# Peptides against a protein of PDB entry 1BH9, part 71

Target 1, 89 residues: chain A of PDB entry 1BH9
Amino acid sequence: FSEEQLNRYEMYRRSAFPKAAIKRLIQSITGTSVSQNVVIAMSGISKVFVGEVVEEALDVCEKWGEMPPLQPKHMREAVRRLKSKGQIP

## One batch from the design tools (peptide; made by RFdiffusion4, then SolubleMPNN)

Design b2_p18_8_s2 (from b2_p18_8, 9 letters changed)
Fold by OpenDDE base, seed 4:
Structure b2_p18_8_s2 (fold): chain B 89 residues (1-89), chain A 18 residues (1-18)
Amino acid sequence: as target 1 above (89 residues)
Amino acid sequence: MVFRREELEEVGELLEEL
């Protein structure tokens, strides 16, 4: 791992969705109040999803012979590839 | 993928309640 890669992993590890923001977002979609457990689960799943998309986008960036930072084109291609693999709907 | 210790603890507590 490069120092830059280690820093990116550490920043990702420290990142989290604010529980209050996730709660409000879910409630805006469902039209009902949600439990703390639903907020925890959805926060975890959302972090998993973002992690998978970013990992695929880094693989796209590398395969194209490009260097970070990630650009919108890498994220779009990552989503396309993950859909093609059946990893996301 | 990397999780914080606090996130794993919160998920662990949730799993114990189910």
Scores: peptide ipSAE 0.040, ipTM 0.626, DockQ to the pose 0.049
Fold by OpenDDE base, seed 1:
Structure b2_p18_8_s2 (fold): chain B 89 residues (1-89), chain A 18 residues (1-18)
Amino acid sequence: as target 1 above (89 residues)
Amino acid sequence: MVFRREELEEVGELLEEL
């Protein structure tokens, strides 16, 4: 791994959605209180989803012959590609 | 994909309750 890849890996590893924010978001949609387990599961799935989008955006950046940092155009193209592959709705 | 130790522990505890 390059130092840049390692730093990105560490940043992603340390990243987490705040449990209280996820809980409030789910409750705003469902209209009911949710368990801690639902918050944990949804936080994990959300982290997976963001990770997959960022990974695809890095592949887009490389294929365009561009260097990091990722720009909004890479993220938009990543989402488009993942949708076209049926990996996201 | 990368999980923190704390996230793995929390998921482990959840799986033990199922």
Scores: peptide ipSAE 0.035, ipTM 0.618, DockQ to the pose 0.048
Fold by OpenDDE base, seed 2:
Structure b2_p18_8_s2 (fold): chain B 89 residues (1-89), chain A 18 residues (1-18)
Amino acid sequence: as target 1 above (89 residues)
Amino acid sequence: MVFRREELEEVGELLEEL
């Protein structure tokens, strides 16, 4: 791993959705209270999803010969690519 | 993908309950 790659993985590892915010969001959609396990599962899935989008956006940025920070154009292209791969509905 | 130890422990506990 390059130092830059390691730093990105460290930042990703330290990132998390606040459980209380995820709980409130799910409850706003379901109209009912949700268990801790539902919050954990949805937090994990959401982190996975965001991670995949960011990784694809970083690959786009690199392939375009550009440097971080990621711009909206990289994120839009990443989402387009992930959709074409069937990784995003 | 990189998870924190706490996240892995929480997921492990969830898997034991299923």
Scores: peptide ipSAE 0.037, ipTM 0.620, DockQ to the pose 0.048
Fold by OpenDDE base, seed 3:
Structure b2_p18_8_s2 (fold): chain B 89 residues (1-89), chain A 18 residues (1-18)
Amino acid sequence: as target 1 above (89 residues)
Amino acid sequence: MVFRREELEEVGELLEEL
């Protein structure tokens, strides 16, 4: 691993969605209260999803012959590619 | 994918309840 890859890995490891924000978001969609366990599970799934999109966006950036930091164009293309692969709906 | 120890512990506890 390069030092830059290790730094990105550490930043990802330290990142988390605030439980209160996730709870409020789910409740705004479902119209009902959700358990703490649902908030934990959805927070984990959301972190996995963001990581998959970022990994695909880094691959897009590399394939375009560009360097980080990631730009909105890389994220949009990543989402398009993940959809085309059936990895996201 | 990399999770903090606390996140893995929280997910582990959830899996034990299922």
Scores: peptide ipSAE 0.050, ipTM 0.642, DockQ to the pose 0.049

Design b2_p18_8_s3 (from b2_p18_8, 12 letters changed)
Fold by OpenDDE base, seed 4:
Structure b2_p18_8_s3 (fold): chain B 89 residues (1-89), chain A 18 residues (1-18)
Amino acid sequence: as target 1 above (89 residues)
Amino acid sequence: MVMRREELEEVGKALELL
């Protein structure tokens, strides 16, 4: 890992979705109150999902011979690739 | 690696309770 990759990984590892924001978002979709355990589970799954998309987008950026920061084109191609692999719906 | 062990354990426990 480059120092820049390590720094990005440490920043990502320390990042978390605010529990209150996730709770409100889920409640807006389900129309019902959700438990703290649902918020924890959905926050974790969402972090994994975002991490996988960003990792694939970094791989796309590198394979195209481009340098960071990630652009919307890398994110769109990452999502397309993950869908084609059956890793995301 | 996307989550720390402690975060995975917390998510795992939360999923078992659903």
Scores: peptide ipSAE 0.051, ipTM 0.681, DockQ to the pose 0.046
Fold by OpenDDE base, seed 2:
Structure b2_p18_8_s3 (fold): chain B 89 residues (1-89), chain A 18 residues (1-18)
Amino acid sequence: as target 1 above (89 residues)
Amino acid sequence: MVMRREELEEVGKALELL
């Protein structure tokens, strides 16, 4: 790992979705109030999902011989690849 | 490893209650 990769990983580990933001987002979709446990579960799953997409996008960026920062094209290609692998619906 | 141990334990506990 480069120092830059380690720093990104550390920043990612420290990142979290605010519970209130996740709660509001779920409620906007479900039309009803959700439990704290649902918010915790969805926050964790969402963090994993974002991490996997970003990791695939970094791999795309590297394979294309490009340097960070990630661009929308890397994210779109990452999602396409993850779909093709059956890792996301 | 995408989540910290504490975050995984919190998610695990939350899913056991679902």
Scores: peptide ipSAE 0.052, ipTM 0.694, DockQ to the pose 0.045
Fold by OpenDDE base, seed 3:
Structure b2_p18_8_s3 (fold): chain B 89 residues (1-89), chain A 18 residues (1-18)
Amino acid sequence: as target 1 above (89 residues)
Amino acid sequence: MVMRREELEEVGKALELL
């Protein structure tokens, strides 16, 4: 790992969705109040999902011979690949 | 590994209670 890759990994590892934002988003969809446990579970699942999409998008960027930063085209291709693999709905 | 051990344990406990 380069020092820059390690720094990016540490920044990603420390990232989290704000509980209040996740709670409001779920409530806007369900029309009802949700428990703290639902917010915790959905926050964890959402972090894993975003991590998998970003990892696949970095692999797409590398395979295309392109350099960071990630562009919307890499994210769209990543989602397409993950769907084709059955890893996301 | 995308989540910290503490975060995985918190998510695991939350899922067991659902």
Scores: peptide ipSAE 0.053, ipTM 0.695, DockQ to the pose 0.045
Fold by OpenDDE base, seed 1:
Structure b2_p18_8_s3 (fold): chain B 89 residues (1-89), chain A 18 residues (1-18)
Amino acid sequence: as target 1 above (89 residues)
Amino acid sequence: MVMRREELEEVGKALELL
């Protein structure tokens, strides 16, 4: 990792989805109450998913010879590549 | 590596209880 990559990774590691917001979101979709364990699992999976998309977008940015910050074009290309690899639906 | 060890352990425990 470059120092800049390490700093971005530390900012990502310190980020979290608020448990109460995830709980409300799931309940709005399911129409039923969800357990704390479901909220923990969904929060973790959601964080992994965002991390994988951002990592692929950084690889796209580098391969295009561009510098950070990430732009919407890098995120769109990342999602396209991850779909093509079968890593996301 | 995307999650901290403590976060991975919490998610792992939560999935085992589902």
Scores: peptide ipSAE 0.045, ipTM 0.683, DockQ to the pose 0.048

Design b2_p18_8_s4 (from b2_p18_8, 9 letters changed)
Fold by OpenDDE base, seed 4:
Structure b2_p18_8_s4 (fold): chain B 89 residues (1-89), chain A 18 residues (1-18)
Amino acid sequence: as target 1 above (89 residues)
Amino acid sequence: MVFRRKELEEVEEALRLL
């Protein structure tokens, strides 16, 4: 890992969705109370999903011969590519 | 990337406890 890759990994690892906000969001969709483990699972899945979009956006940025930081155009193209690959709906 | 596996392991553990 480069120092930059390590720093990105540490920032990603330390990043988390606020449990209370995720709980409220799930409850707004399901209409029922959810367990702590449901909140943990959904938070983890959501973090993986965001990670995959960011990874694809970094690949887009590199393939376009551009440098970080990521711009909205990289994120839009990443989502388009992931959809075309069937990785996201 | 190495971190995707660790996050998936945490998700799988949380799913086993449901």
Scores: peptide ipSAE 0.067, ipTM 0.692, DockQ to the pose 0.057
Fold by OpenDDE base, seed 1:
Structure b2_p18_8_s4 (fold): chain B 89 residues (1-89), chain A 18 residues (1-18)
Amino acid sequence: as target 1 above (89 residues)
Amino acid sequence: MVFRRKELEEVEEALRLL
């Protein structure tokens, strides 16, 4: 890893969705109480998804000859590319 | 990312306990 990649990895590692917020969101959709394991699974999947989009957006930014910070245009293009690759629905 | 694998393993463990 470059120093920049290591810093991004550490920030990503320390980032988390608030469990209570995820629990409330799921319960608002399902109409029922959810287990702690459902909250853990959904939080992990969501974090991986966000990570994939950010990684693709950084690749887009680099390929366009631009520098960070990421802009909404990089995120939109990343989502388009990931959909085209079948990596996200 | 090496981290993606660890997060996926934690997700898989949580899914096995559902």
Scores: peptide ipSAE 0.055, ipTM 0.676, DockQ to the pose 0.053
Fold by OpenDDE base, seed 3:
Structure b2_p18_8_s4 (fold): chain B 89 residues (1-89), chain A 18 residues (1-18)
Amino acid sequence: as target 1 above (89 residues)
Amino acid sequence: MVFRRKELEEVEEALRLL
């Protein structure tokens, strides 16, 4: 990594969902208690998923000849495109 | 993308501990 890439990666690593919120959400769906490791894994998967939606939204923004910050219209179009590609249900 | 790959490696490690 360059220093710039390292800094961006550190900022990305510091972003996380609150473990208690993820745990409560999973438990509300499953009806059962989940382990800490399930919460960690699901939090990581969820972060990757949000990252993919944001990356698609940035591509939408660029293709529309617009600049960041991302707007709700970019996020809606990103979700539509990812669904059309079969990348999300 | 390098950041996504590293996050997936961390997720894979967490999955091995289930």
Scores: peptide ipSAE 0.063, ipTM 0.671, DockQ to the pose 0.067; fails the geometry check
Fold by OpenDDE base, seed 2:
Structure b2_p18_8_s4 (fold): chain B 89 residues (1-89), chain A 18 residues (1-18)
Amino acid sequence: as target 1 above (89 residues)
Amino acid sequence: MVFRRKELEEVEEALRLL
């Protein structure tokens, strides 16, 4: 990894959804209490999903000859591309 | 790509415990 890739990885690895917020969100949808394992699994899936969208948005930004920070237009195009690839619903 | 594998391994482990 380049130093930049390693730094991005460390930042990504250290990023997490607050467990209490995820728990409250799931419980608001399910109407019932959820286990810690459900919160962990859903948090991990959500983190992977966000990571995938951000990676695609960075690729969009680069392909358009633009520089970070990511803008809403990059995120919208990323979601469109991922949908077209069948990678997200 | 390497980042997905580590996070997916943790997610898969958490899913096995559901």
Scores: peptide ipSAE 0.053, ipTM 0.658, DockQ to the pose 0.059

## One batch from the design tools (peptide; made by RFdiffusion4, then SolubleMPNN)

Design b2_p19_3_s1 (from b2_p19_3, 8 letters changed)
Fold by OpenDDE base, seed 5:
Structure b2_p19_3_s1 (fold): chain B 89 residues (1-89), chain A 19 residues (1-19)
Amino acid sequence: as target 1 above (89 residues)
Amino acid sequence: SPFGEEVARLIKEIAEILE
């Protein structure tokens, strides 16, 4: 892969949700405490999910003949399309 | 591709909301 691909990968790799925030969010939903491993797993799943939405949103942005950065309208349309495709609940 | 940059930006924005 190219240097550019490596750089964009690093940007994605380095991004992450704060563990404390994820833990608190999960616990607020479940009503009980969760282990560190659950937080790690959920953080990873959430990051992948965000990636899938962004990928679709970038496609929407391109199809609409627009340029990044992504706007709320792109994200909303992306979610609608992913739901329509059955890729997300 | 701006994929990595956009994901990073979105995660940062969400993180700010969660904290």
Scores: peptide ipSAE 0.511, ipTM 0.899, DockQ to the pose 0.773
Fold by OpenDDE base, seed 4:
Structure b2_p19_3_s1 (fold): chain B 89 residues (1-89), chain A 19 residues (1-19)
Amino acid sequence: as target 1 above (89 residues)
Amino acid sequence: SPFGEEVARLIKEIAEILE
């Protein structure tokens, strides 16, 4: 792997939602307390979901002949495409 | 590909909203 590839991977790997924030968010939705394991699981699922959306958005950006950073329009189109493909509800 | 950078950026932005 090139230095650039390693850097990209490290940035992705190190990025994460704060556990406390995720816990609060889940509890606001469920209306009850949640375990640490649930928070960890949801954090992981959320990160994967973000990754899938970003990957699609970057594809949209490229197909539109544009360059990063991603803009809201790319994200909106990405979500639309993922829904149409049945990859997200 | 700026995948890692864009994911990190988005997560940071969302985190700021959540906190």
Scores: peptide ipSAE 0.476, ipTM 0.891, DockQ to the pose 0.860
Fold by OpenDDE base, seed 2:
Structure b2_p19_3_s1 (fold): chain B 89 residues (1-89), chain A 19 residues (1-19)
Amino acid sequence: as target 1 above (89 residues)
Amino acid sequence: SPFGEEVARLIKEIAEILE
């Protein structure tokens, strides 16, 4: 792999939602306290979800003959496509 | 692929909303 590829992977690997924010969000939905492990798990799931949306959005961007960074229109179209394919609710 | 960079950017933006 190239240094550029490594850098791109590292950026993905290092990115993460703040644990406190995730905890608060989960608690607001569940109405009760959640464990640290639940926060970690949900953080991971959320990151994967973001990845799936970004992957689709990048495809949209490319199909439209445009270049990154992704714009709101790409994200909106990505979500629409993922919904139509049943990949997200 | 700009995948990693775009994911990182989006996560950061979402994080700012959550905080």
Scores: peptide ipSAE 0.502, ipTM 0.896, DockQ to the pose 0.872; fails the geometry check
Fold by OpenDDE base, seed 3:
Formats: sequence, C-alpha cells, structure tokens
Structure b2_p19_3_s1 (fold): chain B 89 residues (1-89), chain A 19 residues (1-19)
Amino acid sequence: as target 1 above (89 residues)
Amino acid sequence: SPFGEEVARLIKEIAEILE
C-alpha cells in the first residue's frame, strides 16, 4: 500500500456516526432500549452502506463528466443504480 | 480518489441531522 492509499483508508476508518445518536435513532424506531453491541453493529453496517453509496455516486459523477464534491443528484442516482443492481434493498 | 473525504463529509452531514 502506498502512503496515499493508507491515508485514504485512515480517513475512512476514522469516520463514524456518534454512538449516542445512533442509539437514540434506533430506540426511536424500535421503542425499546438497545444494547451497546447493537449500536456498534448498526454503526458499522451504516458506515459500510454509506461507503457503497459514495463509491457508486463517485462513479456516477465521473460518468456524467462532473467533478466532486458529490451533489444530491449523484447520491440519488447512485441509490437508484444500486437498487437496480440488487446491491441494496 | 476522494472516497475517504466524501464518506467523511456525508457521515458528518448525517450526524449533524441526527444531533
């Protein structure tokens, strides 16, 4: 791995949703208390999901001949494509 | 690739909505 690759990975790795916020969100939906492990798992899954959407959105952006930062239109199209591919529900 | 930066930005924006 190059220093650049490590740096990009580090930026991704350090990105995370606040645990308290995730916990509150889940509890607001379920109506019951959730364990710390559930919060950790959901946080991880959510991060992976964001990554998948961003990856697709960047591809969309490139295919449209545009440059970052990503705009809402790229995100919407990315989600549409991922759903079409069956990669997300 | 701006992948890491875009992920970080999106997570930050979502976090701001959640808090």
Scores: peptide ipSAE 0.577, ipTM 0.915, DockQ to the pose 0.772

Design b2_p19_3_s2 (from b2_p19_3, 9 letters changed)
Fold by OpenDDE base, seed 2:
Structure b2_p19_3_s2 (fold): chain B 89 residues (1-89), chain A 19 residues (1-19)
Amino acid sequence: as target 1 above (89 residues)
Amino acid sequence: SPFGEEVARLIEEIARILE
């Protein structure tokens, strides 16, 4: 890794959804309280999922010959592609 | 919603990191 690559990697590692927000979301679905471990697990899964969508969207943006920032159209296309690849239900 | 805003911020952050 170059210093820049390492920095990006560490920044990504540090990024996360707020625990409180994830907890509220899960509880809104389950209708009951959830453990801290469930929140942690779901937070991690969600982070990976978002990362995959964004990565795909960036690829779409590039392939369309466009420049960042990402737009809704890139995100929508990314989701379509990920669905076709079986990466999203 | 507050959650939606937080998600949006995170997405933007990740997008910047991956750029």
Scores: peptide ipSAE 0.026, ipTM 0.509, DockQ to the pose 0.089
Fold by OpenDDE base, seed 1:
Structure b2_p19_3_s2 (fold): chain B 89 residues (1-89), chain A 19 residues (1-19)
Amino acid sequence: as target 1 above (89 residues)
Amino acid sequence: SPFGEEVARLIEEIARILE
């Protein structure tokens, strides 16, 4: 990792979705209460997913010869590439 | 990579929670 990449990684490590928001979202889908462990699990999965998309988007930005910050077009292309690679559904 | 290690850690933690 470059110094900048390391800084981005540390920022990612410090980030987290609020438990209350995750719980509300899940319950809006399931229509019933969910356990704390389910919220923790889904929070982790969501963080991993966001990390993968952002990492791919940064790669897209670099390969296109463009400079940060990321734009919606980078995010859309990242999702397309990850689907193509079979890394996300 | 540090990112890969973090992902692996999170996945393992989730797996333990769901067991």
Scores: peptide ipSAE 0.036, ipTM 0.534, DockQ to the pose 0.055
Fold by OpenDDE base, seed 3:
Structure b2_p19_3_s2 (fold): chain B 89 residues (1-89), chain A 19 residues (1-19)
Amino acid sequence: as target 1 above (89 residues)
Amino acid sequence: SPFGEEVARLIEEIARILE
């Protein structure tokens, strides 16, 4: 890895959803309390998911001949494309 | 919502990292 690649990797590693927010969201869906380990696991999965959607959205933005920052339309199209590719349900 | 704002913040941060 180059120094730049390592820097981006470390910045990504430091980003995360607040545990309390994730816990509240999961419990609002399941209707029951969840353990700390479940919150940790879901936080990690959600982080990866967001990264994948953003990466796809950046590709959409480029293909449409537009420039960042990303807009809601890019995110919506990204999700649509990922579903079409079978990468998300 | 507060959660929505946090999600938006994280998405924007990741977008900057990936650029």
Scores: peptide ipSAE 0.026, ipTM 0.505, DockQ to the pose 0.089
Fold by OpenDDE base, seed 4:
Structure b2_p19_3_s2 (fold): chain B 89 residues (1-89), chain A 19 residues (1-19)
Amino acid sequence: as target 1 above (89 residues)
Amino acid sequence: SPFGEEVARLIEEIARILE
């Protein structure tokens, strides 16, 4: 990793979704209350998902011969590619 | 990569929680 890449990784590593917000979001989708463990699990899954999308977007950016920061077009293309690969539904 | 290792760690943690 370059210094910039390492910095981005560290920021990602230390980032986290607020538990209360995740809980409310899940409950808005399921229509019922959820346990703390469900919130923790979903928070982790969400972080992994975001990480996969961002990593793919960085790859797109590089393949297009462009430099960071990422733009919406990179994120959109990343999602499209991940879907085509069956990585995400 | 550091990212890959972190993802693996996180997946393992999730698996443990779901046991």
Scores: peptide ipSAE 0.040, ipTM 0.544, DockQ to the pose 0.056

Design b2_p19_3_s3 (from b2_p19_3, 9 letters changed)
Fold by OpenDDE base, seed 3:
Structure b2_p19_3_s3 (fold): chain B 89 residues (1-89), chain A 19 residues (1-19)
Amino acid sequence: as target 1 above (89 residues)
Amino acid sequence: SPFGEEVARLIEEIAKILE
């Protein structure tokens, strides 16, 4: 993996989740420091995860006959449904 | 999933980074 590709990838991911914030969050969970590459990877995974949850929440909102903006109840139900489908733990 | 392709791409990119 070239340095140029890595930088481009990192810039893309930083727009959604600040590197420092992700690093801090991971370390608060694991209790151990993590590498830069792990932070980049987790940032990307988190970005996709949020997108999937939001998509499910929008579906919930629609099925309930409601309109955006999304509310906490939609997000909670989305998570429940994704878990039941085995899409998330 | 509408994000399936993105997930697959992400996994591949991560693999390359960690390689």
Scores: peptide ipSAE 0.041, ipTM 0.544, DockQ to the pose 0.054
Fold by OpenDDE base, seed 1:
Structure b2_p19_3_s3 (fold): chain B 89 residues (1-89), chain A 19 residues (1-19)
Amino acid sequence: as target 1 above (89 residues)
Amino acid sequence: SPFGEEVARLIEEIAKILE
Protein backbone atom coordinates (compact mmCIF):
# COMPACT_ATOMS: atom_id res chain seq x y z
CA PHE B 1 0.00 0.00 0.00
CA SER B 2 1.01 3.59 -0.60
CA GLU B 3 1.02 5.98 2.34
CA GLU B 4 -2.33 7.39 1.21
CA GLN B 5 -3.84 3.91 0.88
CA LEU B 6 -2.57 2.98 4.33
CA ASN B 7 -4.15 6.12 5.80
CA ARG B 8 -7.51 5.21 4.25
CA TYR B 9 -7.19 1.68 5.61
CA GLU B 10 -6.56 3.04 9.10
CA MET B 11 -9.78 5.06 8.92
CA TYR B 12 -11.63 1.92 7.82
CA ARG B 13 -10.05 -0.17 10.59
CA ARG B 14 -11.19 2.31 13.23
CA SER B 15 -14.76 2.50 11.89
CA ALA B 16 -17.67 0.37 13.10
CA PHE B 17 -21.41 0.04 12.56
CA PRO B 18 -23.56 1.03 15.56
CA LYS B 19 -24.70 -2.12 17.36
CA ALA B 20 -28.21 -0.79 17.93
CA ALA B 21 -28.71 -0.15 14.20
CA ILE B 22 -27.42 -3.61 13.25
CA LYS B 23 -29.67 -5.24 15.85
CA ARG B 24 -32.75 -3.38 14.59
CA LEU B 25 -31.96 -4.29 10.99
CA ILE B 26 -31.53 -8.00 11.75
CA GLN B 27 -34.70 -8.09 13.85
CA SER B 28 -36.67 -6.42 11.04
CA ILE B 29 -35.66 -9.35 8.82
CA THR B 30 -35.94 -12.28 11.26
CA GLY B 31 -39.02 -11.01 13.09
CA THR B 32 -37.51 -12.06 16.43
CA SER B 33 -34.94 -10.72 18.89
CA VAL B 34 -31.28 -11.63 18.33
CA SER B 35 -28.39 -12.12 20.74
CA GLN B 36 -25.46 -9.75 21.21
CA ASN B 37 -23.11 -12.36 19.70
CA VAL B 38 -25.18 -12.46 16.50
CA VAL B 39 -24.95 -8.67 16.27
CA ILE B 40 -21.17 -8.79 16.74
CA ALA B 41 -20.77 -11.49 14.09
CA MET B 42 -22.97 -9.67 11.58
CA SER B 43 -21.16 -6.38 12.25
CA GLY B 44 -17.84 -8.03 11.43
CA ILE B 45 -19.15 -9.63 8.24
CA SER B 46 -20.68 -6.31 7.13
CA LYS B 47 -17.42 -4.44 7.76
CA VAL B 48 -15.46 -6.96 5.68
CA PHE B 49 -18.01 -6.69 2.87
CA VAL B 50 -17.84 -2.88 2.81
CA GLY B 51 -14.04 -3.08 2.82
CA GLU B 52 -14.01 -5.37 -0.21
CA VAL B 53 -16.38 -3.08 -2.15
CA VAL B 54 -14.40 0.06 -1.32
CA GLU B 55 -11.11 -1.61 -2.26
CA GLU B 56 -12.55 -2.62 -5.64
CA ALA B 57 -14.03 0.87 -6.13
CA LEU B 58 -10.62 2.47 -5.53
CA ASP B 59 -9.15 0.15 -8.15
CA VAL B 60 -11.92 1.15 -10.59
CA CYS B 61 -11.28 4.83 -9.94
CA GLU B 62 -7.56 4.40 -10.62
CA LYS B 63 -8.07 2.31 -13.77
CA TRP B 64 -10.47 4.95 -15.13
CA GLY B 65 -7.74 7.54 -14.63
CA GLU B 66 -9.83 9.50 -12.13
CA MET B 67 -8.95 11.08 -8.78
CA PRO B 68 -10.57 10.59 -5.36
CA PRO B 69 -13.00 10.96 -3.72
CA LEU B 70 -15.01 7.92 -4.79
CA GLN B 71 -18.29 8.60 -6.59
CA PRO B 72 -21.46 6.48 -6.79
CA LYS B 73 -20.44 5.31 -10.28
CA HIS B 74 -17.23 3.78 -8.85
CA MET B 75 -19.20 1.92 -6.18
CA ARG B 76 -21.74 0.59 -8.69
CA GLU B 77 -18.98 -0.58 -11.04
CA ALA B 78 -17.13 -2.22 -8.15
CA VAL B 79 -20.22 -4.26 -7.24
CA ARG B 80 -20.67 -5.34 -10.87
CA ARG B 81 -17.03 -6.46 -11.11
CA LEU B 82 -17.14 -8.35 -7.82
CA LYS B 83 -20.30 -10.16 -8.96
CA SER B 84 -18.72 -11.09 -12.30
CA LYS B 85 -15.66 -12.49 -10.51
CA GLY B 86 -17.91 -14.50 -8.18
CA GLN B 87 -16.60 -12.73 -5.08
CA ILE B 88 -20.08 -11.62 -4.02
CA PRO B 89 -23.56 -13.04 -4.83
CA SER A 1 -1.34 -6.85 3.42
CA PRO A 2 -2.75 -4.93 6.39
CA PHE A 3 -6.27 -5.43 5.03
CA GLY A 4 -5.77 -9.18 4.64
CA GLU A 5 -4.49 -9.45 8.19
CA GLU A 6 -7.52 -7.57 9.52
CA VAL A 7 -9.90 -9.85 7.60
CA ALA A 8 -8.17 -12.94 8.99
CA ARG A 9 -8.45 -11.54 12.52
CA LEU A 10 -12.17 -10.82 12.12
CA ILE A 11 -12.83 -14.30 10.73
CA GLU A 12 -11.06 -15.87 13.69
CA GLU A 13 -13.06 -13.77 16.14
CA ILE A 14 -16.34 -14.71 14.46
CA ALA A 15 -15.36 -18.39 14.50
CA LYS A 16 -14.79 -18.22 18.25
CA ILE A 17 -18.19 -16.60 18.78
CA LEU A 18 -19.94 -19.32 16.75
CA GLU A 19 -18.30 -22.20 18.71
Scores: peptide ipSAE 0.035, ipTM 0.539, DockQ to the pose 0.053
Fold by OpenDDE base, seed 2:
Structure b2_p19_3_s3 (fold): chain B 89 residues (1-89), chain A 19 residues (1-19)
Amino acid sequence: as target 1 above (89 residues)
Amino acid sequence: SPFGEEVARLIEEIAKILE
């Protein structure tokens, strides 16, 4: 890792979705209450997913010869590539 | 990579929670 990459990783490690927000989001989808364990599990899955997308987007940005910060076009391309790889359903 | 290791840990934790 470069210093910048390491810094981004550390920021990622420190980040987390607020449990209350995740709970509300899940409940808005399921239409019913969810347990703390479900919230914890979904929070973890979501964080991993976001990290994967961002990592791919950074790769896209680099491959296109561009510099951060990431732009919507990088995120869109990242999602497209991950879908092609079967990483996103 | 550090990121990969963190992901692995998170997956393991999630798996344990879901058991």
Scores: peptide ipSAE 0.038, ipTM 0.547, DockQ to the pose 0.055
Fold by OpenDDE base, seed 4:
Structure b2_p19_3_s3 (fold): chain B 89 residues (1-89), chain A 19 residues (1-19)
Amino acid sequence: as target 1 above (89 residues)
Amino acid sequence: SPFGEEVARLIEEIAKILE
């Protein structure tokens, strides 16, 4: 990895969704209280999802012959491609 | 890649939680 790539990875690795926010979000959707384990699991799944989208977006950016930082158009295209690949619903 | 390794680790942790 280049220094820039490493820095991006380090930022991703250190990032995390606030537990309280995730808990509230899940409960707003399910209508019932959830355990800490559910929050932890969902936080992890969400982080993986974001990671996959960002990785795809970086690939899109590169394939379009553009340079970071990522723009909304890269993210939108990434999601579209991931859907077409069946990686996300 | 470091990212792939981290994802694998996270998946393993999630699996443990769901067991």
Scores: peptide ipSAE 0.038, ipTM 0.559, DockQ to the pose 0.055

Design b2_p19_3_s4 (from b2_p19_3, 9 letters changed)
Fold by OpenDDE base, seed 2:
Structure b2_p19_3_s4 (fold): chain B 89 residues (1-89), chain A 19 residues (1-19)
Amino acid sequence: as target 1 above (89 residues)
Amino acid sequence: SSFGEEVARLIEEIAKILE
């Protein structure tokens, strides 16, 4: 666990998806308005999920001998790996 | 996988919203 990893963790830990952003995202998918409780629930779930995917993607990037920023190919590979590990459906 | 591609797209959309 390097200082860089720790720094990323601390920044992630302090971060949170703004309610407005989550609401906009959900509404872009559902096409309808959603309740505040749904936004709150999705905010928590999304933070955990995105964090796990991003961390896996960073590992992929490193394994491929590449440097940040992350590219879509890293994210797609991360998802594939997490699926094989049973972390996501 | 198709699911993986969908998840990737959703993450990209989140990133765009937060930028």
Scores: peptide ipSAE 0.024, ipTM 0.511, DockQ to the pose 0.093
Fold by OpenDDE base, seed 4:
Structure b2_p19_3_s4 (fold): chain B 89 residues (1-89), chain A 19 residues (1-19)
Amino acid sequence: as target 1 above (89 residues)
Amino acid sequence: SSFGEEVARLIEEIAKILE
């Protein structure tokens, strides 16, 4: 990775969704309480998902001949491409 | 990529939690 890529990766690596927020979100959807392990698992899945979207968006940005920071249009196109690839529903 | 490897590790950890 370039220095910039490394910095982005480090920021991603250090980032995490607050457990309390994830717990509340899951419970609002399921209508029932969830275990700590479920919260941990969902936090990880969510982080992976965000990472994949951002990675695709960076690729879109590059392919369009544009430079960071990412814009909403890159994120929208990334999601569209990931759907077409079957990587996300 | 190193990112992909980290993602793989995270998935493995999640799998352990779900077992």
Scores: peptide ipSAE 0.032, ipTM 0.519, DockQ to the pose 0.055
Fold by OpenDDE base, seed 1:
Structure b2_p19_3_s4 (fold): chain B 89 residues (1-89), chain A 19 residues (1-19)
Amino acid sequence: as target 1 above (89 residues)
Amino acid sequence: SSFGEEVARLIEEIAKILE
């Protein structure tokens, strides 16, 4: 990574979804209470997913010859490409 | 990449939690 890319990654690495919000979201889907370990696991999986999408979006932005910050169109294209490559369902 | 390494570490930590 370039220094700029590394800096953005560090900000991502330090970020996290609030546990309370994740717990509420999961419980709204399952209809039952979930354990702390389930919340931690889902939080980690979600963070990885977001990271993969953002990384692809940055690649899209660069290949389109555009400059940051990322726009919704980059994110939408990233998701489309990841689906095409079979990296996400 | 550094990102790949961090992802691998995160997966390993999750695996330990689920054991």
Scores: peptide ipSAE 0.029, ipTM 0.511, DockQ to the pose 0.054
Fold by OpenDDE base, seed 3:
Structure b2_p19_3_s4 (fold): chain B 89 residues (1-89), chain A 19 residues (1-19)
Amino acid sequence: as target 1 above (89 residues)
Amino acid sequence: SSFGEEVARLIEEIAKILE
């Protein structure tokens, strides 16, 4: 990658998941410090993950004959289904 | 889908960053 690509990506992703918050979260889990690039990568992965869960939740909502906005029950069921499909641990 | 396309772009960008 180039520095330009990294900067562009960071600017695009920073609004969704604050860099500092992601960094703190990762470090709380790993017990060690992480690089800026790792934070950026994890921010992107997390955003994709959230998107996948939301997409599944919307499918659940539809299949239950309900309409948005999503409720906790939709999110819980979405996670369950994704686990059963082996898409998430 | 639009979301699928976005996911693909994100994956590609992440892959480049991790190279």
Scores: peptide ipSAE 0.032, ipTM 0.512, DockQ to the pose 0.062

